# Peptides against a protein of PDB entry 6DSZ, part 256

Target 1, 361 residues: chain A of PDB entry 6DSZ
Amino acid sequence: NYVVTAQKPTAVNGCVTGHFTSAEDLNLLIAKNTRLEIYVVTAEGLRPVKEVGMYGKIAVMELFRPKGESKDLLFILTAKYNACILEYKQSGESIDIITRAHGNVQDRIGRPSETGIIGIIDPECRMIGLRLYDGLFKVIPLDRDNKELKAFNIRLEELHVIDVKFLYGCQAPTICFVYQDPQGRHVKTYEVSLREKEFNKGPWKQENVEAEASMVIAVPEPFGGAIIIGQESITYHNGDKYLAIAPPIIKQSTIVCHNRVDPNGSRYLLGDMEGRLFMLLLEKEEQMDGTVTLKDLRVELLGETSIAECLTYLDNGVVFVGSRLGDSQLVKLNVDSNEQGSYVVAMETFTNLGPIVDMCV

## One batch from the design tools (peptide; made by RFdiffusion4, then SolubleMPNN)

Design b2_p24_3_s4 (from b2_p24_3, 10 letters changed)
Fold by OpenDDE base, seed 3:
Structure b2_p24_3_s4 (fold): chain B 361 residues (1-361), chain A 24 residues (1-24)
Amino acid sequence: as target 1 above (361 residues)
Amino acid sequence: SSSSIVSSEFSVPPAPPKVDIYAK
């Protein structure tokens, strides 16, 4: 009897950082196909806390903190449309992952979107939004007592959504999305009415963005608005201010992932298909009335890493580079460049043994 | 019995090498 010790998946398909185990702990959560790994970030490095098997490939993994929660909750959506909200509980030495809510969010009717599953959470934790199918936006209200994830669909007129995020600082939950039509790619916003279960007109739109605009980053206050990342350009828009840059360095390879470094949205890590790591900087201008506006955008090449599927800034200039195609890494960002002009130093490398194709036999 | 879609396999992943993340 060859006990084929089922080799654990090593390819990373998602990562997130937050306070999942406690309010005080900084956690790194790593999705590896059906596996969730939970680490505590310590002065001595990553401490493994728990591994969790999920019934399906993790497609969305997001931390969020509802009002009145002491720590973050975890939203997971699988590729088979099983949704859950997970809570970490520790009672002495006993560690439990509790399902607070679950549900299947699959629709019987709809074309699965070519850009895959998108899951987003409102920054004020009013709802989860899901783009699963073309022409539909699924909303999951976040009510305190909901053991069952009740969802409803809102029809999107825009059939080909490329990326979508919830904006910060909005009185009503507001989505910002890039979509494609026969005329090109565009950015639009909608307010989401939970009461009426419909979209209202959002605060702004931007028609005819870059043809390869692929990502939306929602920017926290005080800036607000969104960053739109393309192949050739990075644009900021908040309804009042528009700024675009076209740094030649980003044309060499497609940016595929991003992560916010600063809570105020002043810096973002960007990773491209060649494993180049960039810093996007938002330069602020303080107005006489105390308002903060975006003065400029800058992109700096930090160095090279494994090809990132996901990035997450931990603390003290340490970044986790989650790789699907290569080895995942912990890297240190330095203030000064090395002799090669790199600001990136690999601290640790996590060997990727390749994609474990779960052959469901 | 809430069917936990979570299988807790108690495999403590091997402790990653100690990397001083907070080394200033």
Scores: peptide ipSAE 0.005, ipTM 0.382, DockQ to the pose 0.667
Fold by OpenDDE base, seed 2:
Structure b2_p24_3_s4 (fold): chain B 361 residues (1-361), chain A 24 residues (1-24)
Amino acid sequence: as target 1 above (361 residues)
Amino acid sequence: SSSSIVSSEFSVPPAPPKVDIYAK
């Protein structure tokens, strides 16, 4: 009897930070295939709280706080299109992960998108958006009384969506997305009408962005708008302000992940395919009327890490580098560079034992 | 040039760090 001790997955395919266990706790949640690991971030490091087996590979994992919730809820979508909203409850030493809502969001008809599953949450927690299939945008209205996740599809004219986010500061839920057509890549916005179950024209669009534009970052207020990341350029747009930079340093390797450092969207971590870690900085200009506008964008190389699948800024310059291809890391961002010009110091390394080849024996 | 990484020039004063991870 070879007890094949099923080796726990070590490759990280997603990570998120928020206040899941309590309003006060800072949590790191790590997706490792079908496994969710929940940590509390402490002065001593990552304290494991619970591991949760999911019914399938985690494809989307997002924390969100509906109006009048004291702590964050967790949205999970699996690669098999099982959706759930999870709540953490602790009663003394008893820890329960409660399913607040669940559903299967698979459509019988549709071409699965080649760029994979995208799941996003409106910053005001009005809805979840899912790009699962070409030409469809699935909406899950967020209602407190809904134990069963009801979804509907809106037809999306743009068949080849590359990335999509909800924008901040919008009266109606508004998506911003990069799409490709025969003329190139473009950015467009749509307002989502829950009532009419349709898209309305969004506040802005940008035709003919960089050919390799691959990522959308929604920027919080006071800036608002979005950052579009390409191979050669980083562009900001909010409808009124446009600014683009083309720092030569980003051209060497494709940026593949990002994470917001500051709640106001002044700084973002960027990770590329070579494991280079960057800081994207938004310089503010305060206008005479008290409005804050974007003055400039800057990118700085911080150092090198494992190749990030996901990045999560924790606190006090500590960053979790979730890696699929290499060892995940906890790293410290320092104010001063080392002798090699790096601002990054590895604090802890989490060995990646490689892809669990499910040897179906 | 002060390292912009932690420069308060671009940050709203970070919400006071909730957790000082590995504060040596």
Scores: peptide ipSAE 0.012, ipTM 0.441, DockQ to the pose 0.067
Fold by OpenDDE base, seed 1:
Structure b2_p24_3_s4 (fold): chain B 361 residues (1-361), chain A 24 residues (1-24)
Amino acid sequence: as target 1 above (361 residues)
Amino acid sequence: SSSSIVSSEFSVPPAPPKVDIYAK
């Protein structure tokens, strides 16, 4: 009897940072297939707190803080459409992961989207949005007065959604998405009516974006709007302001992940398929009326890391590079470059033993 | 390089749900 000791998965397929264990703790949460690893970020490094076995491969992992919660809750969706909302509780030495909500959000009818599962949370925590199937947008209302979370579908006319996010600073929950049709790729916005369970016209749209536009970044206030990342271009749009850049350096390899550094959306990390790490900078201009507008966008090459599946800025210039193909890393961003012109220094490397192909029996 | 800093002793499943999520 070869007890194949199932090696723990080492390939990272998602990471997020926030305040999950307490209001004061900074956490790093790492998804490794069916496993969730929870760390506290300390001055001495990562302190492991708990590892959680999930009911399937983690497809979505998002932290969110509903109004009147002291700390973040965790939304997880698995590849088999099992959803849960998790809470961390500690009482002395006792540590519990509490399932506040759980359910299966699979539809009996629908074509699973080729671009996979997308899960997003409204910044005001009014709803969770799920793109699971072509032509459908699933909404999970986050109303506190409801004893049951009841998901519903809204028909999406745009069948080929590439990426979708909720926008910041919107009176109603508003999605921004890149979609493809026979004429190319486009960006559109919709307001989500919880009451009527329909889409209303959003604040803006941008037709005929770059053909390889692949990612939407929702930008927080004061800028608002979204960043659209393509193969050749990076575009900002908020309805009133449009700005596009096409830095030659990003053409060399496809940007595949991003993470916000500053809470105000002034800086973003970008990772490409070659393991290059960039900083995207939003330069502000303060108007005479006290409004803040986007002046310019710039991209700076920071250095090289493992090929990122996900990035998360922790604190003090420390970044976790979650890798599926290579070793995950903790890296330090320095103000000054080294002799090779790199601003990136590896602090710690986590060996990736390769993808555990869970043979779904 | 460490393969994992998380001990197997920390592995535990989540508690049972308090609220059900239903798809319509």
Scores: peptide ipSAE 0.008, ipTM 0.368, DockQ to the pose 0.072
Fold by OpenDDE base, seed 5:
Structure b2_p24_3_s4 (fold): chain B 361 residues (1-361), chain A 24 residues (1-24)
Amino acid sequence: as target 1 above (361 residues)
Amino acid sequence: SSSSIVSSEFSVPPAPPKVDIYAK
């Protein structure tokens, strides 16, 4: 009798930082297959608060804060298209995870996208966007008065979307996406009309970006716009300003994840397939009128970590490195390099026992 | 086809303050 002690999944599929337990608490949320782990980030480290079983493998996990709430809500989408919005509620010592909304967002008709499920939330919390199927963009309106979240699809002419984000500072919810066609990869923007349930022309587009452009980062104000990450180049575009860099160091391994460090979008962590950790820096230029523009982009190698599936900056130079292939880590970013030229110090390591192969016997 | 998400009572919150962790 092999008691297969059902080892809890240890491989990390996603991580997010925000304020889920309270307005004051900084939380780290970790997705491990069907399990959500909730931590409070303290001066002493990660304090576990609760584990939550999900009704499927977590495919999307995003914190968002609609107007008039005091703490973040959690959007989860599973690989089987079960969506929920969760709230943390504490009443004395009793901790409840309340389902604010739930539903299945699966379409009966559609080709599942080869690049997997993408879920994004408008920075102003007007909607959730889902790229589940080729040629479709699903919208879940986040209207307070609508007790029924009615998801609808908008047709995308662009069948091969690589990545998509909502932009910041847009009057209407605006998506920016990398797509591939027979001519190469391109960047396009669309405004999303909730009223008409259609796309309007977005503020800008960039045809013929790098052939391996794989990620979109939405940049908050004052810069606005987006960063496009490729294999060889990093490009910024906001409609008015275009700037591209091709630092040789990023060519060595594909960047696979990113996380914003500064709320103003001045710095981003980048992780590659070799476990190298980079800082992307947006250098500002203050104009005579007080406007802030992007002067330059710079990439710095910080050091090496476990191969990140996801990165999240916590605070005070502490980063959680969520790894699927290796051990997850808490690392400290230092101002000064060590003798080996690394700015990264491992603080804690979380052993990855490998994927639970659900041997469906 | 609109997939109905059955919403229970959910309201959505504003962004919280940063907490200095591992402050020496």
Scores: peptide ipSAE 0.006, ipTM 0.347, DockQ to the pose 0.127; fails the geometry check

Design b2_p24_4_s1 (from b2_p24_4, 9 letters changed)
Fold by OpenDDE base, seed 4:
Structure b2_p24_4_s1 (fold): chain B 361 residues (1-361), chain A 24 residues (1-24)
Amino acid sequence: as target 1 above (361 residues)
Amino acid sequence: PPSKPIITDLEPRPPVKPKYPFYP
């Protein structure tokens, strides 16, 4: 029995930033297949805290802070539909990752979506939403006392959901999604009733968005609403305001990931399939009544990185570029460009040894 | 049956020291 010590996976398939180890610590969490790496972000760099092996490939990894929690909890969904909520607990030098809740959310019937697993968390932590199967939206209610993650399905009339997010600032949990039908791609919203286990009509919809609209970004208050990213256009919509831009620079390569820089949703990092890194800026206009409205959208090319599977802004212009196809990077965003016109400087590179093919011999 | 642990502990990687400090 040659126990080939399988090399640790190096390809990154997810990353998140938050306060997982403590309320004060800034953490970077990196998903590498079945492995979770936990770092503390320090002035000196990334300090490793713990590595965790999961009993499956991590498909969703999200930090969230339920009301009355002092620090973030971690939701993980595996590719085999094992869900868990994890808590970090340290007692002196002893570090434990506690499973607060777990469950299997696999359905006996359903076509797995070809666009993969989508997992989202309501900003008010009322529920987790999962798009696992075509024509179904799975809801996991978040309850503090529930150690067993139970889910229910709501039928989606829209069979081909491209991307979905929960919106901010909604009285009821509200999803915004891009879907495709024979007429093209559209954006729709639904309110999710936990009580009735059904969808109610959402606040807005936009039919006939860009044909290649692929991503939804939920925008926090004060703007609210969502950003829809396409191949040729970036659109903002909040029910009252619609604004679209078509910067020629984004047409060259498909935007494949995003991450919010500012807590108020004024800036987002965008990564494309060529490893170009962009900043999306939401220009605000302050009204005399103190309301903040979107004035304009702007996109700026920052520079080039490894092809990002995921992006996460850490702090002080430092970004983690999680790459599946190439080396992951820590990069610094600078205010001034270098001689080549790039605002991006690589700080650290993490060698990707490629996919570990588990050769079952 | 005892619920199989969902996670196992792994050895942490060495600290990543960026070439440039994270400016506070």
Scores: peptide ipSAE 0.012, ipTM 0.411, DockQ to the pose 0.705
Fold by OpenDDE base, seed 2:
Structure b2_p24_4_s1 (fold): chain B 361 residues (1-361), chain A 24 residues (1-24)
Amino acid sequence: as target 1 above (361 residues)
Amino acid sequence: PPSKPIITDLEPRPPVKPKYPFYP
């Protein structure tokens, strides 16, 4: 079977930022169907270092740093359930992308979920979680010596999972997810036991969230917990603190993507279906005991971009806007607005020639 | 069957130089 890619894909379906090439390099990784583009972020712009063809459409692309690794590793899952962990290795002028581990995680039995493939990594790098099929949560244990990605399934009682993330700061790997049942949408947490291959009761739950709650953001320490984004509301919950806002400005269009700006989770970029770019701010309150709690949530409209499929903050207020429907962009966030009241300036635009149909011949 | 490589090397795209510097 020759996969003749007659045209290079231009539509972006995923992007991530991290330290993949070295501990010191900041990288932008862009998924364009079956292609992975790797850039180094420099003062002069994006320097390409490698372009990689994958044997399938990239469905999940996540950077993670296991304990004792000096740089990030890359997890990729394809739409045909081929999983791999990749490492960048440079030896002089020779650049290699090494497969540390691989496997096929397809089940023989299961209904593929209507909301598509979700892949998540535990912040402590204990496991990868996959929502591929209704009523199943697939776990890939992360082991340094294992070249073969082996997975097991845990049954989810909640059949209609909308989104799922691993939480930060948990003694055991803990998932937080939005699900739908006949009574509405809800948020629940589970601890994942690798030993027993089962779920234990998580630290908290929230019944009857907004009916259109669609996204979970795991918040790093010191805040911890999660943000739940709906059509009309943004909710924070960490088990002890609950805070919800309903800013009128987000009601106009559905938020479809997000990206963390600050490592401590104090700011997030949000993109909607109209190409509006927002900043979500978590305001801190320092307690007398030195604990940091959430004081308030705030949303600010920054400006307009191409309709984002994915967002990633790079550095120095530069954001990559990965677009599937329009042109991808590099944009600059400014402290001061322009004459039109926008804080966003386009730095570069990448022409999207539309969807390429990969014909497997 | 030999495990098909998951990855093939492709030619990198030209450098993207933004109109404005990343650093002021």
Scores: peptide ipSAE 0.015, ipTM 0.393, DockQ to the pose 0.758
Fold by OpenDDE base, seed 3:
Structure b2_p24_4_s1 (fold): chain B 361 residues (1-361), chain A 24 residues (1-24)
Amino acid sequence: as target 1 above (361 residues)
Amino acid sequence: PPSKPIITDLEPRPPVKPKYPFYP
């Protein structure tokens, strides 16, 4: 009996931070192919709580907190389009991961998008949105009593969506997306009607953004709107205000991941393909009426890390750098630079043994 | 002088207030 102790995957392909185990616990959740690792963030470091095997490669992993829930729920979508909503439940020493809802959201027809699977959750937890196929936006309504995740499709006129997010502060669920057409890349918004199962006109659009615009970040209130990240530029737009910067430092390597530091969207971590870690800052201007507007955008180089597949700010300046190509890291952000001018100090390194090649024998 | 990165006020993340009811 060769117990082939299947080597546990070490390459990270997703990470999220939230309150999954309890309302009080700060958790780090790490996706490593088919494996979900759950940690509690403590003053002493990461405490492992549970490991979960999934029936497929994790493609989407998002925490969300519906109204009436004391802690976050976890949405997972696999690369084979199996969706589930998971709850952590502890009873004494017994730890269970409860499947609240599940479903397969694969379509019989459609071209899988070349930019891969995108999954997003409305900030008000009204729906989950999925871009799985070109020309389709899939909606999963978030209903209380439904153990079966049912989805419907809305047709997108825009066939080549690059990235999509739900906006904050919208009366109706509103998506903002970057798309490509023969004229270039553009940003558009749509309101999503659950009742009519259609798109309505969104609050704003921006035609002819940077040709390499690749990411959308939804900005919380009071700013609202979105940040669009390109190869050469970072743009903010909220319908009323447009502001773009083109810091030369970001041209050196493509920004590939981001994570919000502050709940109010004042700061974001950015990671590039060279393992450079940046801080994007939204500078505030308070108007005489108490309205907060964006004054400026600033990008600062913090230092270097492993090449991030995903970033998540934990707390107290600690960041988890999830790496697929290199070792994952816990890093500390410092107020003052070291002798080398870096604000980043590695606290812990998690060895990446490389991709588990499924040797199909 | 390089502008010091504003890493100063890393306040603990406030607990996320629950917004929309998923379960009764």
Scores: peptide ipSAE 0.011, ipTM 0.419, DockQ to the pose 0.017; fails the geometry check
Fold by OpenDDE base, seed 1:
Structure b2_p24_4_s1 (fold): chain B 361 residues (1-361), chain A 24 residues (1-24)
Amino acid sequence: as target 1 above (361 residues)
Amino acid sequence: PPSKPIITDLEPRPPVKPKYPFYP
């Protein structure tokens, strides 16, 4: 009887940074299949706080802070459509992870999207949006008093959604999404009416974006709008301003993940399929009226890392590179390049032992 | 800046009663 000591999963499939354990603590949360690891980011490094086994593979993991919460809550959706909102609670030495709300959001009818599960949270914490099935957008209203996560579907005319985000600074919850039709890929926005449980026309659309447009980044105020990342181009649009760049350096490999560095959305990390790490910069122009507009977009190659499944900026130029295919890394971004022209230095490497086949024994 | 993650393998705490959505 080989007691296969169930090796802990090492492949990272998600990571997020926020203030989950307290308002003051900076946390790194790492999803490794069914495992959630919680760290505190300290001056000395990552301090492990808690490991949590989840009932299913983590498909979505997002931190959010509803109005009047002192710290972030954690939304998790599993691959089996079990949703929960978790709160960290410490009472002396006792650590508990409280389920604030839970529910199963599976539909009996629907084609699971081939591009997988997308879960997004409105920046104002009005709702959670889920793209689980083609032609449907699922909404979970966020209500503090509701322990049961109830969802409803809104029909999408656009059957092939590639990526979707909630926009910032919108009076109503507004989604921005890339979709594909027979004519190509396009960007559209919809307002989400909780009352009517329908879409209203959004503030803008952009038809015929790059054919390989794959990611939407919602940009916070003061810029607002979204960044659309393709194979060859990076495009900003906010309804009033459009700006596109096509830096040759991004053509070499597909950008597959991103993470916002600055709260104001002035910088983003980008990772590609070759493990190249980029910085996307939004250059600010201040108008005479005090409005802030995007002056330019710039992309800089920082260096190479493990192939990122997810990226998260921690603090002080430290980045966690969550890798599914290789070793995850803690890397330092330096102001000056090394002799090889790299701004990236590996601080720590976390060995990936490969896919733990879910042997449900 | 955080220098090194202290990889302490947190020994699995004894199975607490399974509360959804956690495994014991």
Scores: peptide ipSAE 0.014, ipTM 0.406, DockQ to the pose 0.036

